# Peptides against a protein of PDB entry 5EIB, part 301

Target 1, 366 residues: chain A of PDB entry 5EIB
Amino acid sequence: VDLEPGTMDSVRSGPFGQIFRPDNFVFGQSGAGNNWAKGHYTEGAELVDSVLDVVRKESESCDCLQGFQLTHSLGGGTGSGMGTLLISKIREEYPDRIMNTFSVMPSPKVSDTVVEPYNATLSVHQLVENTDETYCIDNEALYDICFRTLKLTTPTYGDLNHLVSATMSGVTTCLRFPGQLNADLRKLAVNMVPFPRLHFFMPGFAPLTSRGSQQYRALTVPELTQQMFDSKNMMAACDPRHGRYLTVAAIFRGRMSMKEVDEQMLNVQNKNSSYFVEWIPNNVKTAVCDIPPRGLKMSATFIGNSTAIQELFKRISEQFTAMFRRKAFLHWYTGEGMDEMEFTEAESNMNDLVSEYQQYQDATAD
Target 2, 366 residues: chain A of PDB entry 5EIB as posed
Amino acid sequence: VDLEPGTMDSVRSGPFGQIFRPDNFVFGQSGAGNNWAKGHYTEGAELVDSVLDVVRKESESCDCLQGFQLTHSLGGGTGSGMGTLLISKIREEYPDRIMNTFSVMPSPKVSDTVVEPYNATLSVHQLVENTDETYSIDNEALYDICFRTLKLTTPTYGDLNHLVSATMSGVTTCLRFPGQLNADLRKLAVNMVPFPRLHFFMPGFAPLTSRGSQQYRALTVPELTQQMFDSKNMMAACDPRHGRYLTVAAIFRGRMSMKEVDEQMLNVQNKNSSYFVEWIPNNVKTAVCDIPPRGLKMSATFIGNSTAIQELFKRISEQFTAMFRRKAFLHWYTGEGMDEMEFTEAESNMNDLVSEYQQYQDATAD

## One batch from the design tools (peptide; made by RFdiffusion4, then SolubleMPNN)

Design b2_p27_3_s2 (from b2_p27_3, 15 letters changed)
Fold by OpenDDE base, seed 2:
Structure b2_p27_3_s2 (fold): chain B 366 residues (1-366), chain A 27 residues (1-27)
Amino acid sequence: as target 1 above (366 residues)
Amino acid sequence: FMSDPLILEELVRIRQERPDIIVINVT
């Protein structure tokens, strides 16, 4: 789904364009111009019914619809504004279905779009209310991985997207292969989301690889286990050591000993016990899939529900506040029918979320 | 960004392997 025809034409002409049904391409004419309000109230609102018609048709063709997986960027006007409009409309029509998102957080290191803090804050407000599970894929973290860990002097979107793709493949492994823990979206929510509003996940992947980077050695289970708990392997720009894990899922892929995995997972929990809440028993889940990812002998994917994710929201909030105090570009949003109150409500809800994470970080009981 | 072939390949894979999940890509 896009508000710009040119993006859709690039997808259609691309290597995978023939895999998609022509009727599943929904596109506008004018784009959102990096404006959440255009995506949510004007240009996106004109297109949303056409998308919902496709969603209904796909839903009717499904004997047992589990839920939805939406992928979007929170920096751009289409991904943020129209993406959250779609989430809201789908939630209204399918209240009993799981809404899962891959939400890409903006960073000034990756994009020069000045209004991204507005788009992100307005989107987070919608995600708090209307999603069940949100993977926070932070462009700040992806850039830092590419630059610091992978030693790429000038990280490209292709380098970032390679990390995103590897992470998406990892976190969906349990969904794609039968007999796994968290084999469905509802079971994932039950295991990962102890409190409904605290459904934002910190994903991580090991081993970290870029396009064209050859791994000189295969990692061992101990090395994978250590790396997936390392802050440098997190796809969200927060340090887990500054918070506490509410819940964790670890997804190993490749031929390995379940016994060795269990031993290493116990060891890493014991070594890092201060970074877990003590009042959620059995809050670490481990899965092993015998099928390795393409090009790797083994991998580990991390899903963390950590109170440290408040660092990500604080970063966005600080950027938002610095712009909003100056009313910078505010007329672009109000001109599309938004009230200034919607900005303050979104800021307030994000600050409440930060406060909730801090409360549970400091808690000694439920 | 979300129109990258690697992202699209992964979304197609998920859709093929899990027909019970509707996958939406907003670019």
Scores: peptide ipSAE 0.466, ipTM 0.890, DockQ to the pose 0.909
Fold by OpenDDE base, seed 1:
Structure b2_p27_3_s2 (fold): chain B 366 residues (1-366), chain A 27 residues (1-27)
Amino acid sequence: as target 1 above (366 residues)
Amino acid sequence: FMSDPLILEELVRIRQERPDIIVINVT
């Protein structure tokens, strides 16, 4: 789904264009111009019914619809504005279905779009209310992984997207292969989301290796486990050591000893026990899939629900506040029919979310 | 960003392997 016809033409002309049904391409004539309000109230609102018609048709073709997985960028006007509009409309029509998102968080290290903090804040407000589970894929973290860990001098969108695709593949492994932990979206939500609003996940992937070191790296279960819990491997720009894990899922892929995985997972939990809440029993779940990812002998994917994710939201909030106090670019949003109050409501809700994470971080077992 | 071939390949894979999940890509 896009508001820009040029992107759809690129997808259609691309190697995968033939895989998508022609009817499943919904596109507008005018892009959102990096404006959430255009995506949500004007250009996106004109297109949303056409997308919903496709969603209905696809839903009717499903024998047993579990839910939805939406992928979008929170920095762009279409992904943020129209994406969250779609989430809202789908939630209204399918209130009993799981809404899962892969939400790409903007970073000034990756994009020069000055209004991204507005788009992100307005989007987070919608995601808090209308999603059941959201993977926070932070361009800040992706850039830092590419630069620091992968030793890429000038990270590209292609380099970032490689990490995104690996992460998406990893976190969906349990969904895609039978007999796994979290085999459906509802079980994932039940295992990962102890509190409805606290449904933002910090994904991570291992192995992450520079091209120069790949040749010499033995992949072992201990190394995967250690790297998976390393803050430098998190796809969200927060340090888990600054918070506490509410819940964790670890998904191992490849031929490995389940016993060794369990031992290493126990060891890493014990070593990092101070970074877990003690009042959620059995809050770490482990899955092993014998099918390795493409090009790797083994991998581990991490899903963390951590109170440290508040660092990501604080970053966005700080950027938002710096612009909003100056009323910078507000007329671009209000001109699309948006009220200035919605900015303050979105800021407030995101700050409330941060406060909720902090509350549960500070909570002790009585 | 979301129109990247790697992302699209992964979304297609998810859709094929889980027909019970509707995958929506908003670019």
Scores: peptide ipSAE 0.481, ipTM 0.898, DockQ to the pose 0.858
Fold by OpenDDE base, seed 5:
Structure b2_p27_3_s2 (fold): chain B 366 residues (1-366), chain A 27 residues (1-27)
Amino acid sequence: as target 1 above (366 residues)
Amino acid sequence: FMSDPLILEELVRIRQERPDIIVINVT
């Protein structure tokens, strides 16, 4: 789905364009122009019914629909505005189905779009209410991984997208292969989301190795286990050591000993016990899939529900507040029929979310 | 970003392997 015809033409002409049904391409005539309000109230609102018709048709074709997986960027007007409009409308029509998202968080390190903090804050407000599971893919973390870990001098969008693709592949492994932990979206939600609003996940992937070192690195279960709990391997720009894990899922892929995985997972939990809440028993889940990822002998994917995710929301909130205090660019949103009150409500809800994470971080068993 | 071939490849794979999940890509 896009508001810009040119992007859809690129997708359709691309190597995968033929895999999508022609009827499943929904596009507008006018882009959102990096404005959430255009995506949510004007241009996106004109297109949303056409998308919902496609969603209904696809839903009717599913014998046992589990839910929805939406991928979008929170910095752009279409991904943020129209994406969250779609989430809201789908939630209204399918309240019993799981809403899962891959939400790409904007960063000033990657994009020059000045209004991204508005788009992100307005989007997070919608995601808090209308999603069951949200993978936070943070462009700041992706950039830092590319630059610091992968040793890329000038990270490109292609380099970032490679990490996103690897992460998406990793976190969906249990869904895609039979007999795994979290074999459906509902089981994932039950295991990962102890409180309805606290459904924002910090994904991580191992191994993260520079192209020059990949050929010489022996991958071991201990190394994978250590790396996936390293803050430098997180796809969200948060330090897990500044918070506590509510829940964790670890997904190993490749031929390895289940016993060795269990031993290493126990060791890493014991070593990092101060970074877990003590009042959620058995909050770490481990899965092993014998099928390695493409081009690797083995990998580990991390899904963390951590109170440290508040660092991401605080960063966005600080950027939002700096602009909103000056009412900078606000007329572009209000001119699309949006009220200034919606900005204040979105800011408030995101601050409440931060406070909720902090409350559970500080909670004790006693 | 969401129109990247690597992202699209992964979305297609998910959709093929899990027909019971509707995949929506907003670019």
Scores: peptide ipSAE 0.468, ipTM 0.894, DockQ to the pose 0.861
Fold by OpenDDE base, seed 3:
Structure b2_p27_3_s2 (fold): chain B 366 residues (1-366), chain A 27 residues (1-27)
Amino acid sequence: as target 1 above (366 residues)
Amino acid sequence: FMSDPLILEELVRIRQERPDIIVINVT
């Protein structure tokens, strides 16, 4: 789904354009111009019904619909504004279905779009209310991985997208292969989301590999386990050591000993016990899939529900507040029919979310 | 960003392997 026809033409002409059903391509004639309000109230609102018609047809074709998986960027007007409009409308129509998102968080290190803090804040407000599970893929973390870990001097969107793709493949492994832990979206929510509003996940991947590089180094289960819990392997720009894990899922892929995985997962939990909440029993889940990812002998994917994710929201909030205090660019949003009060509501809800994470971070077992 | 072939391939794979999950890509 796009508000710009040119992006859809690129997808259609691309290597995978033939795999998509032609009728599932919905596009507008005018882009959101990096404005959430255009995506949400004007250009996106004109297109949303056409998207919902496709969603309904796909839903009717499902014998047992579990839910939805939406991928979008929170920095751009289409991904943020129209994406969250779609989430809201789908939630209204399918309230009993799971809404899962891959939400790409903006960073000034990656984009020069000045209004990204507005788009992100307004989107987070919608995601708090209308999603059940949100993977936070932070462009800042992706950039830092590419630059610091992968030693790429000038990280490209292609480099970032390789990390996103690897992470998406990893976190969805349990959904795609039968007989796994978290084999459906609802089980994932039950295992990962102890509190409904605290459904934002910090994904991580090991081994970290650049696009087109084959990692010839055979990683061991101990190395994968250690790297998976390393803050440098997190796809969200927060330090897990500054918070506590509410829940964790670890997904191993490749031919390995289940016993060795269990031993290493126990060891890493014991070593990092101070970074877990003690009042949520059995809060670490492990899955092993015998099918390795493409080009690797083995991998590990991390899903963390950590109170440290408040660092990501604080970063966005600080950027938002600095702009909003100046009333910078507000006329672009209000001109699309948005009220200034919605900015204040979105800021408030995000600050409440941060406070909720902090409360559970500071909570002790009675 | 969300139009990257690797991302699209992964989304298609998820949709094929889990027809009970509707995959939406907003670009």
Scores: peptide ipSAE 0.467, ipTM 0.891, DockQ to the pose 0.911

Design b2_p27_3_s3 (from b2_p27_3, 10 letters changed)
Fold by OpenDDE base, seed 4:
Structure b2_p27_3_s3 (fold): chain B 366 residues (1-366), chain A 27 residues (1-27)
Amino acid sequence: as target 1 above (366 residues)
Amino acid sequence: FVSDPEILEVLVEIRESNPDIIVINVA
């Protein structure tokens, strides 16, 4: 779905354009211009019904609809504004279905779009209320991985998107291959989300590889396990050592010993025991899929529900507050029918979320 | 993001493997 026709034409003419049904391409004539309000109340609102008609048709074709997986950027007006509008409308129509998102968090390291903190804050407010599971894919972390870890002097969108694709493939492994842990979206929610509002995940991937780089060194299960829990391998710019894990899922892919995986997973938990909450029993889940990812012999994907995710929200909140106090660009949003109160409500809800994470971080077993 | 071939490949793999999950890609 796009408000700009040019992106959709690129997808249609691309290598995958024949795989998508022509009727499942919904596009507008006018872009959101990096404005959440245009995506949510004006240009996006004109298009949302056409998207919902497609969603209804696809839902009717499902024998047992689990739910929805939405991919969007929180920096852009379409992904943020129209994406969250679509999430809210789908939630209204399908309240008993799981809403899963891959939400790309903006970073000033990747984009010069000054209003991204507004778009992100307004989006997070919607995601807190209307999603069940949100993978936080942070452009800050992706850039830092590309630059610091992969030693790319000038990270490209292609380099970032390679990490996104690896992460998405990794976290969806259990959905794609039958007989695994978290084989459906609802089981994932039950295992990963102990508190409904605290559904923002830190994904991580090992090994980290750049586009066209083959890691000639075969990683071992111990190396994969160690890298998967390393803050440098997190696709969200948070240090897990600054928080506590509420829940963890680890997904190993490739031909490896389940026993060795279990031993290494126990070892990493024991070494990092201070970084787990003690009051959630059996909060680490492990899966092993014998099918490796493309081009790798083995990988490990991490899904963490950690209170350290508050670092990401604090970063966005600080950027938001610095702009909002100056009333910078507010007229672009209010001119689309928004009230300044919607900004303060979104900021408040995100700060409440941060406070909730901190409360559970500081909670002890009685 | 939305038009990246590697991302689109993964979205296709998810959709083909999970007929009971509706995959939505917003630009």
Scores: peptide ipSAE 0.495, ipTM 0.913, DockQ to the pose 0.900
Fold by OpenDDE base, seed 2:
Structure b2_p27_3_s3 (fold): chain B 366 residues (1-366), chain A 27 residues (1-27)
Amino acid sequence: as target 1 above (366 residues)
Amino acid sequence: FVSDPEILEVLVEIRESNPDIIVINVA
C-alpha cells in the first residue's frame, strides 16, 4: 500500500512484481508529504476502504485466519498515518484476530524529516491501543550497528534494510517452519506479552553481517548466545542492562546441539539474572530450527520484552516535546482536521506506557 | 524501505509459508 504511485511501479518492475496479484496493489495519487494527518484523515482515509476490500477478500480465502502482519515506518506520513488507520480499521472489523506489526522507529541519524517525532508519537499511541505484538525496529540502532559494529563509514538505506530483512526472517522462523515454539501469532502473544499494553519487542540478531560481507569466522553456540544478549546486537536503541526482561524468546537456526543450546541459554540467564524479573517463572523460551538462514551456517534471533524499551519511547517523547512546546508545524496537522488535543493524548499515553514499564521494572515478588 | 528487494523477499516467504496470515506492507 502506498500513497505514491512511483514506489508501486518500482515493486511491479522488480524481481518480485509478478508474485503479487495486480488487485492487491493499492496506491494513491498524492503522497502524505511526511504528515501523519494526511495519512490518517485525508489522503489515507480516501484510500483505506479500497485496502479494506482487499483485506476482506484475502480473509475470505483463509480457512482459519490467525491475524495480520503489517510492516510500516513511523517516520513517514503514509506508513505512520495510513498504517495506523489500517490497523485501527482492521481491529474494529477483526477484534478476535492478532495484529502483529514491524514498526520502524525514526531517527535523526537516518532522516532529516523534521516532523518525524510527531508522526512517531501519534503512531505509538495507536499501536498501544490496537496491536497485540509490535517489533520495534529502530533506525537509531540500525545506524549504530552499521557504523560501530559493521564499520560502515556512511550507512545506506540498503545497509539498514539488510538488517531489517535478517531480523524479520529470524523472528518469523517459528511461523514459517513446522514443530517450533510460537508456531502461531497467538502462541507468540501468550509467551511474550504478560500484560496487554506491554507488547513492544526489542529484536536482536547474530551474527551481524553487512550485505556482501564474507564472514570467514564460524560462530559457535556460546558466541551466538553471548551476542544475542549484547546491547550492540539489539535492533532497538536501548540498553537491556538499564531494565529487566519480562519475557525472552531465542530462535537458533542451523545444525547445532539442542543440549548445547539449552546449556548456554541456562548459563546466560544465570549470569544475567539481575536483568530478569523474578516474578515471571519460565520467562525465557528457546527454539532450534535445523534450517539455517540463506548464506549462513547458523544464526540466533532474539526477541525481548524488556522494560528498557522505555529508553526508545523517552527519546521520541523528548523530541516530540521540544517541537510541540514551540507549536512547530502544528498548522500542517490541524489543517488536515486534527485537534491539538490528539497530540496531548498521544504524548500522555506514551508517557503512561513508560511509567507502566518502570512500575514492572521496580516490582518485586510478594 | 518497503520497496527493498530483501525486505520484499522476506515478506513473500512469510506470506507463502502462512496462508492464514494476511501480510500488509505500507510505504
Scores: peptide ipSAE 0.479, ipTM 0.906, DockQ to the pose 0.891
Fold by OpenDDE base, seed 5:
Structure b2_p27_3_s3 (fold): chain B 366 residues (1-366), chain A 27 residues (1-27)
Amino acid sequence: as target 1 above (366 residues)
Amino acid sequence: FVSDPEILEVLVEIRESNPDIIVINVA
């Protein structure tokens, strides 16, 4: 789905353009111009019914619809505005189905779009209410991984998207290969989301190695386990040591000993016990898939529901507040029919979410 | 993001492996 025809033409002309059904390409003519309000209230609102018709048709073709997986950017007007409009409308029609998202968080290190904090804040407000599980893929973290860990001097969108693809492939391993932990979206939600509003995940991937170091690194279960829990491997710019894990899923891929995985997972939990909540028993789940990812012998993918995710939301909130206090670019949103109160409501709800994460971080077992 | 070939490959793999999950890409 896009509000710009040019992106759709690129997808159609690309190597995968023939895999998507032609009738499942829904696009507008005007684009959202990096404005959430255009995506949500004007250009996106004109297109949403056409997308919902496709969604209904696809839903009717499913024997047992589990739910929806939406991928979008929270910095762009279409991904943020129209993406959240779609989520809301789908939630209204399918309230008993799982809404899963891969939500790319904006960073001023990656984009020059000054209004991204507005788009992100307005989107997070919608995601809090209308999603069941959200993978937070943070361009801040991706850039830092590319620059610091991968030793890329000038990270490109291609370099960032490579990390996104590896992460998405990793977290969906259990969905793609039957007989694993979290084999459906509902089981994932049950295992990962103890509180409905606290459904924002920190994904991570191992191994992350620079091209110069790849040749000399033996991939071992202990190394994968250690790297997977390292803050530098998180695809969200949060330090897990500043919070507590509510829930964790670890997905190992490749030929390895289940016993060794279980031993290393127990060791890392014991070593990091202060970074887990004590009142959620058995909050770490582990899966092993014998099928390695493409080009690797072994990998580990991390999904963390951590109270440290509040660092990401605080960053966005600080950027939002700095702009909103100046009423910077506000007329671009209000001119599309948006009320200024929607900004304050979105800011308030995101701050409430931060407060909820902090409450559960500080909670003790009664 | 949505037009990236590596992203699209993963999304196709998800859709093909999970017919009961509707995959939506918003560019």
Scores: peptide ipSAE 0.494, ipTM 0.913, DockQ to the pose 0.849
Fold by OpenDDE base, seed 3:
Structure b2_p27_3_s3 (fold): chain B 366 residues (1-366), chain A 27 residues (1-27)
Amino acid sequence: as target 1 above (366 residues)
Amino acid sequence: FVSDPEILEVLVEIRESNPDIIVINVA
C-alpha cells in the first residue's frame, strides 16, 4: 500500500512483481509528504476503504485467520499515518485477531526529515492501543550496526534493509516452519507479552553480515548465543543492561545440537541473570529450526521484551518535545484536520508507557 | 524499504507459509 504510485510501479517491475495479485496493489496519487496527518486524516483516509476491501477479501479466503502482519516506517507520512489508520480500522473490524507489526523507527542518522519525531510519536500512540506485538526495528541501531560492526563507511538503505530482511526472516521462522515454538501469532503474544501495553520487542540477529559479504567462517552455537545477547546486535537502539528482560525468545536456524543450544542458552541466562526479571518464571524460550537461512550454515535470532526499550521511546520523546515546545510545523498537521491535543495525548501515552516499563524494571519479587 | 527485493521475498515467504496471516506492506 502506498499513497504514491511510483513505489507500486517499482514493486510491479521488480523480481517479485508477478507474485502479487494486481488487485492487492492499492495506491494513492498525492502522497503523504512525510506528514502523519495526511496519511491518517486526508490522503490516507480516502484510500483506507479500498485497502480494507482487499483485507476483507483476503480474510474471507482464510479458513482460520490468525491475524495481521503489517510492515511500515514510522518516519514517513504513509507508513506512519496511513499504516496506523489501517491498524486502527483493522482492529475495529477484527478485535479478536492478532495485530503484529514490523515498525521501523526513524533516526536523524538515517534521514534528515525534520518531522519524523512527530510521525513516530503519533504512531507509537496508535501502536500502544491497537497492536498486540510490535517489532521495533530502529534505524539508529541499524545505522550503528552497519557503521560500527559491519565497518560500512557510508551505510545505504540497501545495507539497512538487508539487516531488516534477515531479522524479519529470523523472527518469523517459527511461523513459517511447522512444529516450532511460537508457531502462531497468538502463541508468540502469550509467550512474549506478559502485560498488554508492553508489547514492543527488541529484535537481534547473529551473525551480522553485510549485503554481498560471504561468511567464510561458520559460527558455533556458543558464538551465536553470545552475539545474540550482545547489545551491539540489537536492532533497537537500547542497552539491555540498562533494563530487565520480561521475556526472551531465541530462534536458532541450521543443523546444530539441541543439547548444545540448551546448554548455551542456560549459560547465557545465568551469566546475565541480573538483566532478567526474577518474577516471571520460564521467561526465556528457545526454538531450533534445522533449515538454515540462505547463504548461512547457521543463525540465531533474538526477540527481547525488555524494559530497556524505554530508551528508544525516550529518544523519540526528547526529539518530539524539542519540536513541539517551539510549535514547529504544527500547522502542517492541523491543516489536515488533526487537533493539537492529539500531539499532547500521544506524548502523554508514550511517557506513560515509559513509566510502565520503569515500574516493571524496578519491581521485585515479593 | 517497501520495494526492497529481500524484504519482499521475506514477506512472500511469510504469506505462502501462513495462509491464515494477512501480510500488509505500507510504504
Scores: peptide ipSAE 0.473, ipTM 0.908, DockQ to the pose 0.902

